Peptides against a protein of PDB entry 8YR4. Designs and how they scored, part 110

Target 1, 309 residues: chain A of PDB entry 8YR4
Amino acid sequence: PRGSPALQLVVLICLGLMGLERALNVLVPIFYRNIVNLLTEKAPWNSLAWTVTSYVFLKFLQGGGTGSTGFVSNLRTFLWIRVQQFTSRRVELLIFSHLHELSLRWHLGRRTGEVLRIADRGTSSVTGLLSYLVFNVIPTLADIIIGIIYFSMFFNAWFGLIVFLCMSLYLTLTIVVTEWRTKFRRAMNTQENATRARAVDSLLNFETVKYYNAESYEVERYREAIIKYQGLEWKSSASLVLLNQTQNLVIGLGLLAGSLLCAYFVTEQKLQVGDYVLFGTYIIQLYMPLNWFGTYYRMIQTNFIDMEN

## One batch from the design tools (peptide; made by RFdiffusion4, then SolubleMPNN)

Design b2_p18_3_s1 (from b2_p18_3, 14 letters changed)
Fold by OpenDDE base, seed 3:
Structure b2_p18_3_s1 (fold): chain B 309 residues (1-309), chain A 18 residues (1-18)
Amino acid sequence: as target 1 above (309 residues)
Amino acid sequence: SLAEKLNKERLEAEEAER
């Protein structure tokens, strides 16, 4: 935002908070490892109590597994409201000014409600796309890269390779299955709109339907439209279950391979018992935001299509 | 399970996007 130094400072603070979230995603598993190691070594209560208190405080800052409920994420979201409102208003004013520059012939050919719907879709698509890219997609990709670097440096290159292969396969399958699923969702939404339009048309023409005693015929046509909709809804819902199960299988295989390798290194006294717990905790932590990646990818695609129309 | 809760939340979010 070039016009206000205050909003520029808020953007810089939000970027700093995003960096802090990435640091917390590494530190929380490390502190949990340290607790497990201290418990295994039967360390003094004072050291253990301090480490547990520090872990709980860091976990409060990080929040739940998606990070969206953490204090840092909530503070970032709160501060970003002003930046989002400024961006939304600027895009809305640019679209509105452009609509006023369009020819009278363009306006006479369109209903005022259609023009307002185009303006609202354009504003929502740009602001939504930017928010999902900056706050969901980019941080998730950053956490994966940080995870690969961390495991490669502090464990072994083999752990970094397992995480890399697991996450690359996960992302690729998520994109491919989401693109395939989007076809079924579009067909479902088109059939839903057609079924709703038939119901509305039948209700608006109630007098005509009653005059011809066609009530049973309209009910049967509506039933056929519902059955056709439910067949498409089933395909959409089944494709989501398939996506979730495929994602779970890929993470499960990565967790299995890495956990077996970690257990082997613990038996060789190269790693501690806490390092086994760290690996499992960190992989589950990476999985939580990735579960939403298919939804974010679909929303991004929808917003691009809505911006082109 | 935590996975079942996350899957339910994902379904609810995908329904809210319809």
Scores: peptide ipSAE 0.026, ipTM 0.701, DockQ to the pose 0.738
Fold by OpenDDE base, seed 5:
Structure b2_p18_3_s1 (fold): chain B 309 residues (1-309), chain A 18 residues (1-18)
Amino acid sequence: as target 1 above (309 residues)
Amino acid sequence: SLAEKLNKERLEAEEAER
């Protein structure tokens, strides 16, 4: 934010907190590994109790790996409210100024409610796009990269390769299936709007419908429109289930391959039991935000289209 | 399950975009 040093400092603090979240995503599995190893070795209670307490504290800061419920994430979100409000107000004022520069002919050709809706969509689109990119997409990609580096350095290079292939396949399939399902969603929304318009037109012409005793005919037409809508809704919902299942299968295959490899190396005494638990925990932590990636991708795509209109 | 909550929140977010 140009012109407010205080808001610039808040942005820097938020970026620092985002970096801390990335560090916690690595540290939490490491501490959990250490607990499992200490339990396996029957270590003294004092060492175990300290490690468990440290783990629980780090887990409180992290908030379970979703990046949405941890203390650090909540603090970041709280501090960002003022930055979001400043950005929103600036975009709204820019849109409003631009609307006043437009010709009288443009204003006369549009309903006031449509102009307001364009302004609201523009503001929401810009602020939403920025929020999804900065707080969801970029952090998720960073966690994947950090994961690949971590597993490549501290495990065998094969683990880094498994994570890389799994995440690359996951992201690619998520994009492809999301683009495919967008067709069904657009068709559904178009039919929903058409069904709603028919209902409104029928209700506005209620006196005419009553005069001709056409109530049963209008109800049947509305029923047919609902059935057509539900057929499109089913395709949209079924495509979402297919996306979720495809994502689950890719992660499941990655988890299987990596877990078998970990188990093998534990049997060969090259890894400890805690390292097996670390791998599983870390993959599950990556999976949680990735479930939303398809939604974020679609939101970003929609927001770009809405900014061009 | 956590997965069911995430799927529900995803559906609700998908519905809020309509």
Scores: peptide ipSAE 0.024, ipTM 0.683, DockQ to the pose 0.559
Fold by OpenDDE base, seed 4:
Structure b2_p18_3_s1 (fold): chain B 309 residues (1-309), chain A 18 residues (1-18)
Amino acid sequence: as target 1 above (309 residues)
Amino acid sequence: SLAEKLNKERLEAEEAER
């Protein structure tokens, strides 16, 4: 933000907090590993209690793996409200000034309510896109890269390769299935709007419908529109289940391959029991935000299309 | 389950986008 040093400082603090979240995503599994190793070694209670307390504190800072529930994420979101408001207002004023620069012919062809709706959609789309890219997509990609580097350096190159292949396949399938699913969602939303329009038109013409005793006919037409909607809704919902199942299978296969390899290295005494637990915990932590990646990708696509219109 | 909560939250987020 140009012109406010206070907002620039808040942006820097938010970027610092994002870096801290990435560090926590690595540290939490490491501390959990250390607890398992200390339990296996029957370490003294004082060392165990300090490690457990530190783990719980780090887990409180990180949150439950959804990213949004951690103290650091909540603090970042809270601080970002002022930056978002500044950015939104700036985009809104830029759109408004641009609307005033448009030709009289452009304005004469549009209703004022439509122009305002275009401006509001444009502002929300731009601010939404930027927020999802910066706070959800980029951090998730960063966590994957950090994970690949971590497993490649501290375990074996084979673990880094498994994570790389698993995450690359996961992202690719998520994009492909989400794009395929978007067609069903658009068809559903179009039919929902058509069904709603028919209901509104029937209710606005209530006197005419009553005069002709056409209530049963309008109800049957509405029923047919609902059945058609539900057929499209089923395709949309079934495609979501297919996406989730495909994602679960890819993660499950990656977890299986990596867990078997980790178990093998533990049997060869090259890794500790805690390292097996670390791998499983870390993969599950990567899975949690990745489950939302399809939603974020769709939101990005929708908002991009809404900006072109 | 955690997976059911995530699926529910994902469905609710997908419904809020409509």
Scores: peptide ipSAE 0.022, ipTM 0.666, DockQ to the pose 0.628
Fold by OpenDDE base, seed 1:
Structure b2_p18_3_s1 (fold): chain B 309 residues (1-309), chain A 18 residues (1-18)
Amino acid sequence: as target 1 above (309 residues)
Amino acid sequence: SLAEKLNKERLEAEEAER
């Protein structure tokens, strides 16, 4: 934000907290590995208790891997409220100023309530796009890259390759299936708006409908519109289930391949039992934000379309 | 499951965007 050094400092703190979240995403699985190894070696209680306490503290800072429940994420979200409000207000004022520069013919052709609704959509779209890019998309991609580097350096190049192939396939299928699904969602939303408009028009013309005793005809037409809507809604919902199941299958195959390879290296005494638990925990941790990637991708596409209008 | 909760929250977030 230009013009407020205090808000610039808050942005830098939020970026620092995002870096801390990335560090926690690596450290939490490592500490969990160390606990399992210490338990396997029957280490003294004092060393075990210190490592468990440190793990629980790091897990409190990280949260449940959903990003929403961790102390660091909550602190980041809290600090970001002021930055978001400043950005929203700045975009809203820019849109409002631009609307005043538009031709009188543009204003005479539109109701004031429609103009405000366009301005609110534009402001929400820009602010939403920025928030999804900075807090969800970029961090998720960073966590994947960090994961590939970590497994390639500290395990074996084969583990890094499995994670790379699994995540690349997951992202590619998520994009392709989400783009395919977006067609069904757009058709559903268009039919919903048409069904609602028909209901409103029928109710506004209530006196005319009563005069011609056309009530049963209007009800039947509304029923046909609802059935058509429900057919499109079913396609939208079924496509979401297909997306989720495809995502789950890809992660399941990656987890299976990597877990079998890790188990083999543990039997060969090249890795410890804790390393098996580390791999499984880390892959599940990467999966949590990735499940939302399809939603974020769609929201980004919608926000771009709403910004162009 | 945690996955089912996340899928439900995802559906609810997708419905709130309509």
Scores: peptide ipSAE 0.023, ipTM 0.680, DockQ to the pose 0.676

Design b2_p18_3_s2 (from b2_p18_3, 15 letters changed)
Fold by OpenDDE base, seed 2:
Order: C-alpha cells, then structure tokens, then sequence
Structure b2_p18_3_s2 (fold): chain B 309 residues (1-309), chain A 18 residues (1-18)
C-alpha cells in the first residue's frame, strides 16, 4: 500500500507472522517427538512437564490440528482486514474512474445495475486472488519445501525423496484432476441456468400455459431438464469423490512407504520411537493445507476468468 | 463429506460476498 506508512508496517508484521507460522510448523512436530522420547526413556517429571507445556503453548499458537485456527493465524487475519479494505477501496475507485472514462455508447447499451455488478465482481476477484495467493498457496508451497529440507537434513535422504515424490505427485494429480473436473462443473452450471430459465419462462407465462391446458407438457419438459441436470451433477460429484480418493491414495502410499522405512531404521537403532511419531505427525500436518489446494486452485482460476470479463 | 460441505459453504460465502 503506497501512501500509508502505518499500512506498510501492518503488511511487514503480517509477513513476520507468516514466517512465525512456518517456524511453528517445524517446531510443533519436534516438540511432540521430544515428548514421546522422554516418555519412552522414563525421564524425570520436571523435564516432561516443561516439554508438554511448551508443546501445548506452541500448538495454541499454530492451531490447525484440532479444527481451530491458531492465535498467530487469527492475529494475522485481524491485522490484514485493514490492508484488504484499503486494497479493495483502491481497486473499486480505479474501476469506477475507468467506467467514467468509457464512451457514452457503452453506458447507453448497459443497465447501471449491470455496470455496478461488473465493478463489484472485479474488486472481489482481485482481492480474492491476492488473499488466496498470499495466505494459502505460497505458505503451503513454503511448508512443503521446508519439510523436504528438514527431512533431508535430519533424517536419511530417502525420507526427503519420499516427501518430495509424494507431494509432487499429489500436487500434479490435484491440478490435472481439478482441470478435468472443471469441465463437468461448467457443463453442470450451464444446464442449471438453462433449467432455471425454463422454469422462470413457464411461470411468467402461467396464464398462457393454463389457457392451453399445457401444464402436463411443461411439467414433463421441466422433468427432462432436471434429469439432464442430475446426470451432469452426478458427473461433477463423482469427479470430486475421485479427486478425494486419488489424494487419499497418494498420501496413504507416501505415509506407508515413509512409515515402513522409519520403522526399519528404528529397529536398527538409527532412529528413536519419537522420530516415527514425528514423521507421521509432520505428513498429516502437510496434508491438512493440501486438502484445500484443489479448492484454492479452482478459486484462483475462477478469479482470473472473472477479471478477464 | 463434511469437508466438501464446508468447502461448498466457503465457496458460496465467497460467491455471496461477490
């Protein structure tokens, strides 16, 4: 935000909080590992109690695992409200000024309500795109990279390779299946609009339909439109189940391969029992934001299409 | 799934804020 040093400071604080979230995503599994190792070694209560208290505090800051948003994420979201409002207002004023520069012929051919709706869609699309990129996509990719580096440095290089292959395959399949699914969703939305238009036209002409006793014909035509819609809805819903199952299979295979390898190294006394728990916890933690990646990818694509219109 | 319904509601909320 150019022109407000206060908003620039808020952006810097939000970026710092995002960095802190990345650090928490590494520290939380490490502290959980340490608890398991201390329990296994029958360590003194004072050391265990301090480590558990520290873990719970870090987990409160992180959130995510219990379905609650973390304190750091909530604080970031709260501070970002002012930046979002400033950005939205700036985009809205730019669109509004551009609309006033357009030719009289363009304005005479469009209803004022349609022009305002185009402006509102433009502002929401830009703000939505920026929010999803900065707060969801970039952090998720950063967490994956940090995870690969962590497992490559502190575990055997094979763990880093398993995480890399699993996450790369997951992302690739998520994109490919989401693009394939988008075709079915577009077809469904087009048929929904056509079915709604037929229902509206039939209801607006109800006097004519009643005069010709054509009620049974209009009901049958509407039933055929519903059956066509439900056929497309089924394809859309089935494609979503296929996406979720494909994602589950990739994560399951990665978790299986890594867990077996970790168990093997624990039997060889190269790793501790806590390291097995760390691997499982970290993979599940990486999976949580990735589960939403397909939704974010579609939202980003929709926002780009809405900005081009 | 509950996650799909939450995703749908979040999409509808983002579309309704538009």
Amino acid sequence: as target 1 above (309 residues)
Amino acid sequence: SLLEELNRRNLEAVEAER
Scores: peptide ipSAE 0.017, ipTM 0.498, DockQ to the pose 0.157
Fold by OpenDDE base, seed 1:
Structure b2_p18_3_s2 (fold): chain B 309 residues (1-309), chain A 18 residues (1-18)
Amino acid sequence: as target 1 above (309 residues)
Amino acid sequence: SLLEELNRRNLEAVEAER
């Protein structure tokens, strides 16, 4: 934000809090590992109680993961409200100024309410896109990279390779299936708008429809439009189920391969029981924000389309 | 699914913030 040093400081604090969330995503599984190892070794209660208290405090700061209402995430969201409002207002004023520079012929061809709706969509698309990139996409990619580095350095290189292959396949399939699904969703939305327009036109011409006793004909035409919509809605919903199931299978295979490898190394006394629990917990923790990645990717695409209009 | 319901709620929350 150019012009407000206070808002620049808030952005830097929010970036610092995002870095803290990344550190918590590594530390929480490590502390949970340490608890399991201390329990297995029958360590003294004082050491165990301190480690458990520290874990619970770190878990409170983290929350349920990158998509959950942790203290650090809530504090970041709270501080970001002012930055979002500043950005929104700046984009809205730029769009409004640009609309006033457009030709009188452009304004005479459009209703004021339609022009405002285009301006609001443009503002919301830019602010939404920025929020999704900064708070969802970039942090998720950072957590994956940190996870690969962590498992490659502190475990065996084979664990880093499993995470890399699993996450790369997951992201690639998520993008490809989401792009395929976007065609069905666009067709559904177009048919929804056409069905709504037909209903509005029939109701606006109610007196004419009543005069010709054409109510049954208009109802049947509306029914046909609903059946067409429901056929497209089913394709959209079925494609979402297919996406979710494909994602679940990829993560399930990665979790299976890594868990079997961890179990093998524990039996060889190269790893402790806590390391097995760490791997499973860390993979599940990475999976939580990735479940939303397909939704975020679609929202980014929609926001780009809404910004081009 | 819980994921679809969460996705719907997050979409509705993002649409309600617009």
Scores: peptide ipSAE 0.019, ipTM 0.524, DockQ to the pose 0.210
Fold by OpenDDE base, seed 4:
Structure b2_p18_3_s2 (fold): chain B 309 residues (1-309), chain A 18 residues (1-18)
Amino acid sequence: as target 1 above (309 residues)
Amino acid sequence: SLLEELNRRNLEAVEAER
């Protein structure tokens, strides 16, 4: 934001908080590992209680891995409200200024309400897209990269490879299945609009329908439209279940391969029992934001389509 | 899914608050 040093400072603080979230994503599993190792070693209560208290405090700062529930994320979101409002207002004023520079022929061919609706959609799409990219997509990709580096350096190159292959396959399948699913959602939405339009037309012509005693015929036509809609809704819902199950299988296979390898290294006394728990905890923690990635990807695609129209 | 319906409702709530 040019011209307000206060908002520039808030942006820098938000970037610092995003860096802190990345550090917490590494530290929380490490402290959980340390608790398991201290429990295994039957360490004195004072050391255990300090480590548990520190873990719970770090977990409160991090939240549940969904990004929205942690104190640091909530503080970032709160501080970002003013920056988002400034950005939104600036985009809206730029669009409004551009609309005033457009030719009289362009304005005469369009209704003012349609022009405003296009401007509002454009502003919402741009600001939404930027927020999702910066706060959800980029951080999730960063956490994956940090995870690969961490496991490659502190465990073995094989763990980094398993995480890389698992996450790459997960992302690729999420994109491919989401694009396939988008066809069913578009067909469902088109049929929903057609079914709604038919119901509205029947109700607007209520007097004519009543005059001809055609009520039973209109109800049957509406029933047929509902059955056709439900057939498309089922395909959309079933495709979602298939996406979620495919994602779950990929994560399950990655967790299985990595957990077996970790268990093997624990039996060889190369790793501790806490390192097994760390691996499982870290993979589950990476999975939580990735489950939302398919939603973010769809939203990004929708926002791009809405900007091209 | 309940999660997508919750996410849709949360997105619709965030869009309706906008």
Scores: peptide ipSAE 0.016, ipTM 0.478, DockQ to the pose 0.119
Fold by OpenDDE base, seed 3:
Structure b2_p18_3_s2 (fold): chain B 309 residues (1-309), chain A 18 residues (1-18)
Amino acid sequence: as target 1 above (309 residues)
Amino acid sequence: SLLEELNRRNLEAVEAER
C-alpha cells in the first residue's frame, strides 16, 4: 500500500501480531510444562495458581485448541480487513482499466457476463493467493523453523533432527499426494459440469422430450452420467482419505520416535516429566495447521490457474 | 470425518471471506 501511510502502519502492526502469535506458539507449551513440573514437585499453591492463570491467559490469546480463533488472530484479521479492501479495489480497478484498453473486437466476440466473470475471477484469485501466502503458508513454515530451533537448543540436536525429518517428509508427501489428487478432482469437476449441462439441456428442451416420450431415455442418460460422476467422486474422496492417513502416519511416527527419546532422557534425569508433556503438546500444535496445508496448496494452484485464464 | 468437516468449514469460511 504505497499511497497511504496509515495502511502501511496497519500492515506493520499485523506483522507484529503475526510475530506475537509465533511467540505464543512457543510460550504456551512452556507454561504447560511448568505446570506439570510444579504439580510433580508439589510446589506451593501461590506459585502454581499464578502459573495456571498465566497459562490460561496465554491460551486465550493463542486460541487453537477448541478450533476457536485466538484473540491475537481475530485482532489481526480485523485490522487486515482495510488492507484487503484496499488491495481488492486496486486489483479490480487495474483489471477494469485493462479491459477498457482492449480492442473493440475482443469485446464484440464475448458476452458482457463472461467479461465480468473473468474480471471477478482475476480479482478473487490475486486477493486469495496473497491472503493464503501471508496468513497461512508463511506462518506455518515459520512455526516449523521455530520448532526445529527450539528443540535443538533446549532439548537436544536429536529432537531437532526428528522434527526436521518428520516435517520435511510430511510436506513432501503432502505436495506429491495433492498433485496426484488434483488430477482426480479435475476429472470429477469436468464430469460434474458435463452432467449438469445434460440436465439443463434436457430441461430446456422439455417440450421436445415430452413430444417424443423420451423421458425414460433422458432419465437413463442422466443416471449413467451420475454413475460416471460418482466413480470419479469416489476416487477423489478415497485420495483425500489416503492423504490424511499418510499425514497421520508420518506425524504418528515422529511423535513415537520423539516421545520414546524424551522418555529415555527423563529416565536419565536430563529432562523433567513436564518436558515429555511439552514435546507431545508442541508436536500436536504443529500438526493442526499442517492438516490444512493440502487445502492451502490446492487453493494456491487453483488461484494460479484462474489467473492464467 | 471430523477432518473433512473441518476442511469443508474452512473452505466455506474462505469462500465466505471472498
Scores: peptide ipSAE 0.017, ipTM 0.526, DockQ to the pose 0.194; fails the geometry check

Design b2_p18_3_s3 (from b2_p18_3, 13 letters changed)
Fold by OpenDDE base, seed 1:
Structure b2_p18_3_s3 (fold): chain B 309 residues (1-309), chain A 18 residues (1-18)
Amino acid sequence: as target 1 above (309 residues)
Amino acid sequence: DLLKKINEENLAKERAEL
């Protein structure tokens, strides 16, 4: 943010906290590995208790793997409120200033409430897009890259290749199926708006409908519009289930291939039992934010369209 | 509106994963 050095410092702290979340995503599985190895070796209680206490503390900082409940994430979100408010207000004032520069003919053709709703949508779309890019999309891509590097360096190149192929296939299918799904969602939203407009027009003309005893005709026409909406809603919901199931299958296949390879290397004494647990835990941690990637991609596309309008 | 619905859907799924 230009003009406030205090808000620039808060942005740098939030970026530092985001870097700390990436470090925690690697450290938490490593400490869990170390616990499993110490338990397998029957290590002394003092070493085990220290490692467990350190793991629980790191897990408190990271949160439940959803990224939303961790102390570091909550602190980042809290500090970001002031930056978001500053950015929102700046975008809102820029849109409002631009609306005042537009021709009188543009304002006379639109209701003031519609103009304000366009301004609010534009502000919300820009601030939402920025927040999702910075806090969800970029961090998730960074965690994937860090994961590929970590498994390639500390395990074997084959593990890095499995994670790379699994995540690349997952992202590609998520994008392709989300773009396909967006057509059904747009059709659903258009039919929802048309059904609502028809109900409003029928109710605004209530006196005329009552004069002609046309209530049953208007109700039947509204029922037909609802049935058409529900047919599009079903296609939208079914396409979401298909997306989620496709994502689950890709992650399941990656987890299966990597877990079998880990188990094989443990039987050959090249890896420890803790390394098997680390791989499974780390892949599940990568999956949690990726489940939302289709929702983020759709929202990015919607926010770009709402910003162009 | 759509961002509120998406945030509510995200909050509802976050509550279903907890």
Scores: peptide ipSAE 0.020, ipTM 0.604, DockQ to the pose 0.128
Fold by OpenDDE base, seed 5:
Structure b2_p18_3_s3 (fold): chain B 309 residues (1-309), chain A 18 residues (1-18)
Amino acid sequence: as target 1 above (309 residues)
Amino acid sequence: DLLKKINEENLAKERAEL
């Protein structure tokens, strides 16, 4: 934010908190590994109790693996409210100024309610897109990269390769299936609007419909429009299930391959039991934000199209 | 509207994972 040093400091603090979230995403599985190893070795209670207490504290800071419910994420979200409000207001004022610079002919050709709706959509699109890029997409990509580096350095290079292949395949399939699904969603939305328009037109012409005793005809015509909508809705919903199942299958295969390899290295005494638990915990932790990636990608595409219009 | 529908789809997915 140009012109407010206080808001610039808040942005820097939020970026620092995002870095801390990335560190917690690595530290929490490490501490959990250490607990499992200490339990396996039958270590003294004092060492175990300290490690468990430290783990629970780190887990409180991190939250439930999505990063959305942890203390650090909540603090970041709280501090960001002021930055979001400043950004929103600035975009709204820029749009409003631009609308006043437009010709009277442009304003006469559009309904005032449509102009306001365009302004609100524009503001929401810009601020939403920025928030999703900064707080969801970039952190998720960073966690994947950090994961690949971590597993490549502290495990065998084969683990880093499994994570890389799994995540690359996951992202690619998510994009491809989401683009395919977007066709069904557009068709559904178009039919939803047409069905709603027909219902509104029938209700606005209520006197005419009653005069001609055409109530049954209008109800049947509305039923046909609903059935056509539901056929498109089913395709949209079924395509979502297919996306989720494809994502689950890719992660499941990656988890299977990596878990078998971990188990093998534990039997060969090259890894400890805690390292098996670390791998499983870290992959599940990566999966949670990735499940939303298809939604973020779709939203980003829609918001870009809505900004160009 | 679209952001609300996305948030509702997200909330529905989050409820299906719980």
Scores: peptide ipSAE 0.021, ipTM 0.623, DockQ to the pose 0.133
Fold by OpenDDE base, seed 3:
Structure b2_p18_3_s3 (fold): chain B 309 residues (1-309), chain A 18 residues (1-18)
Amino acid sequence: as target 1 above (309 residues)
Amino acid sequence: DLLKKINEENLAKERAEL
């Protein structure tokens, strides 16, 4: 936002809070490891109580593993409201100005309500795309990179390699299966719109339907349209289940390989019991945002197509 | 369960934002 130094400062604070969330995503598993190690070593109560209190405080700042419900995320979301409102208003005014620059022939050929609906969709698509890129996609990719670096430096290069291979395979399969499922979803949405259009047309022509006593025929045509829709909805839903199962299998294999390697290094006294717990906790924490990545990728593709139209 | 509910809620948000 080039026009307001106050909004630029708010954007910088939001970026700083995003950096703090990434630091919390590393620190929370570390403090949990330290608690497990202190419990295993039968450490003095004062050290344990301080570490537990610090962990609970960091967990309050982080929230429910995704950061989406944490104090830092809530503060970021609160500060971002002003930036989003400024961006939305600027996009809306640009679209509105562009609509006024369009030829009278373009306006005479379209209903004003359709033009406004296109403008609202365009504004929502741009603002949504930016919000998902900045707050969901980029942070998730950053957490993966930070995870690979952390495991490579503090555990062993083999752990960094397992996380890298697991996350790369996960992202690749998520993209490929999401592109495949997008065809079924488009077909479903097209059939939903056609089914809705038939219902609206039948209801608008109610007098004609009543005059010809064609009520049973229109109901049967609507039933056939619903059955066709449900067949496409089933394919869309089944493809989503397949995506989720494929993702879960990849993470399960990564968790298995890394957990076995952790257990082996604990038996070799190269790692502590707490390091095994850290690995499992951190991988689950990386998985939570990634489960949404297919939804974000699809939303990005849809919003990009809606911006081109 | 929670992951299904969250997927349904994001699918519902995606339907509301589209």
Scores: peptide ipSAE 0.018, ipTM 0.591, DockQ to the pose 0.339; fails the geometry check
Fold by OpenDDE base, seed 2:
Structure b2_p18_3_s3 (fold): chain B 309 residues (1-309), chain A 18 residues (1-18)
Amino acid sequence: as target 1 above (309 residues)
Amino acid sequence: DLLKKINEENLAKERAEL
């Protein structure tokens, strides 16, 4: 944000906290590995207790695994509220200024409530797009890259390749299936609007419908519109289940291949039991934000279209 | 359980954006 050094400092702190989240995403699995190895080796209680306490503290900072937001993520979100409010207000004032520069003929052709709705959509679109890009998409891609590097350096290169292939296939299929399902969602929304318009038109003309005793005809016409809507809703919902199942299969296959390879290397005494647990934990940890990637991708597309309008 | 909850939250967000 230009003009406020305080808000610039808050942005820098938020970026630093995002870097800390990436470090926690590597450290948490490492500490969990170390606990498993110390338990396997029957290490002294003092070393084990320190490692467990450190792990729990790091897990509190990270969050995610229990469906809780971590302390670092909460602090980042809290600090970002002021930056978001400043950005929203700036975009809203720019849109409002631009609306006042438009010709009187443009304003006479539109209702004031429609103009305000365009301004609100524009502001929400820009702020939503920035939020999803900066806080969800970029960090998730960074975590994948860090994961590939970590497994390539500290494990055999085969693990880095499995993670790379699994995540690349996951992202590609997520995009392709999300683009495919967007057609069904658009068709559903169009039919929902048409069904609502018919219901509103029937209710606004209720005196005429009652005068002609056409209530049964309007109910049957509304039933047909609902059945047509439900047919499209089913396609939309079934396509989401297909997306989730496809994602689950890709992660399941990657987890299977990597877990079998890790188990083999543990039997060959090249890896420890903790390294098997680390691999499984890290893959599951990468999966959690990726499960939302299809939703984020669609939200980004919607917000981009709403910003162009 | 966590996967199911994430999927339910995704479905709820998808319905709230509709």
Scores: peptide ipSAE 0.022, ipTM 0.614, DockQ to the pose 0.604

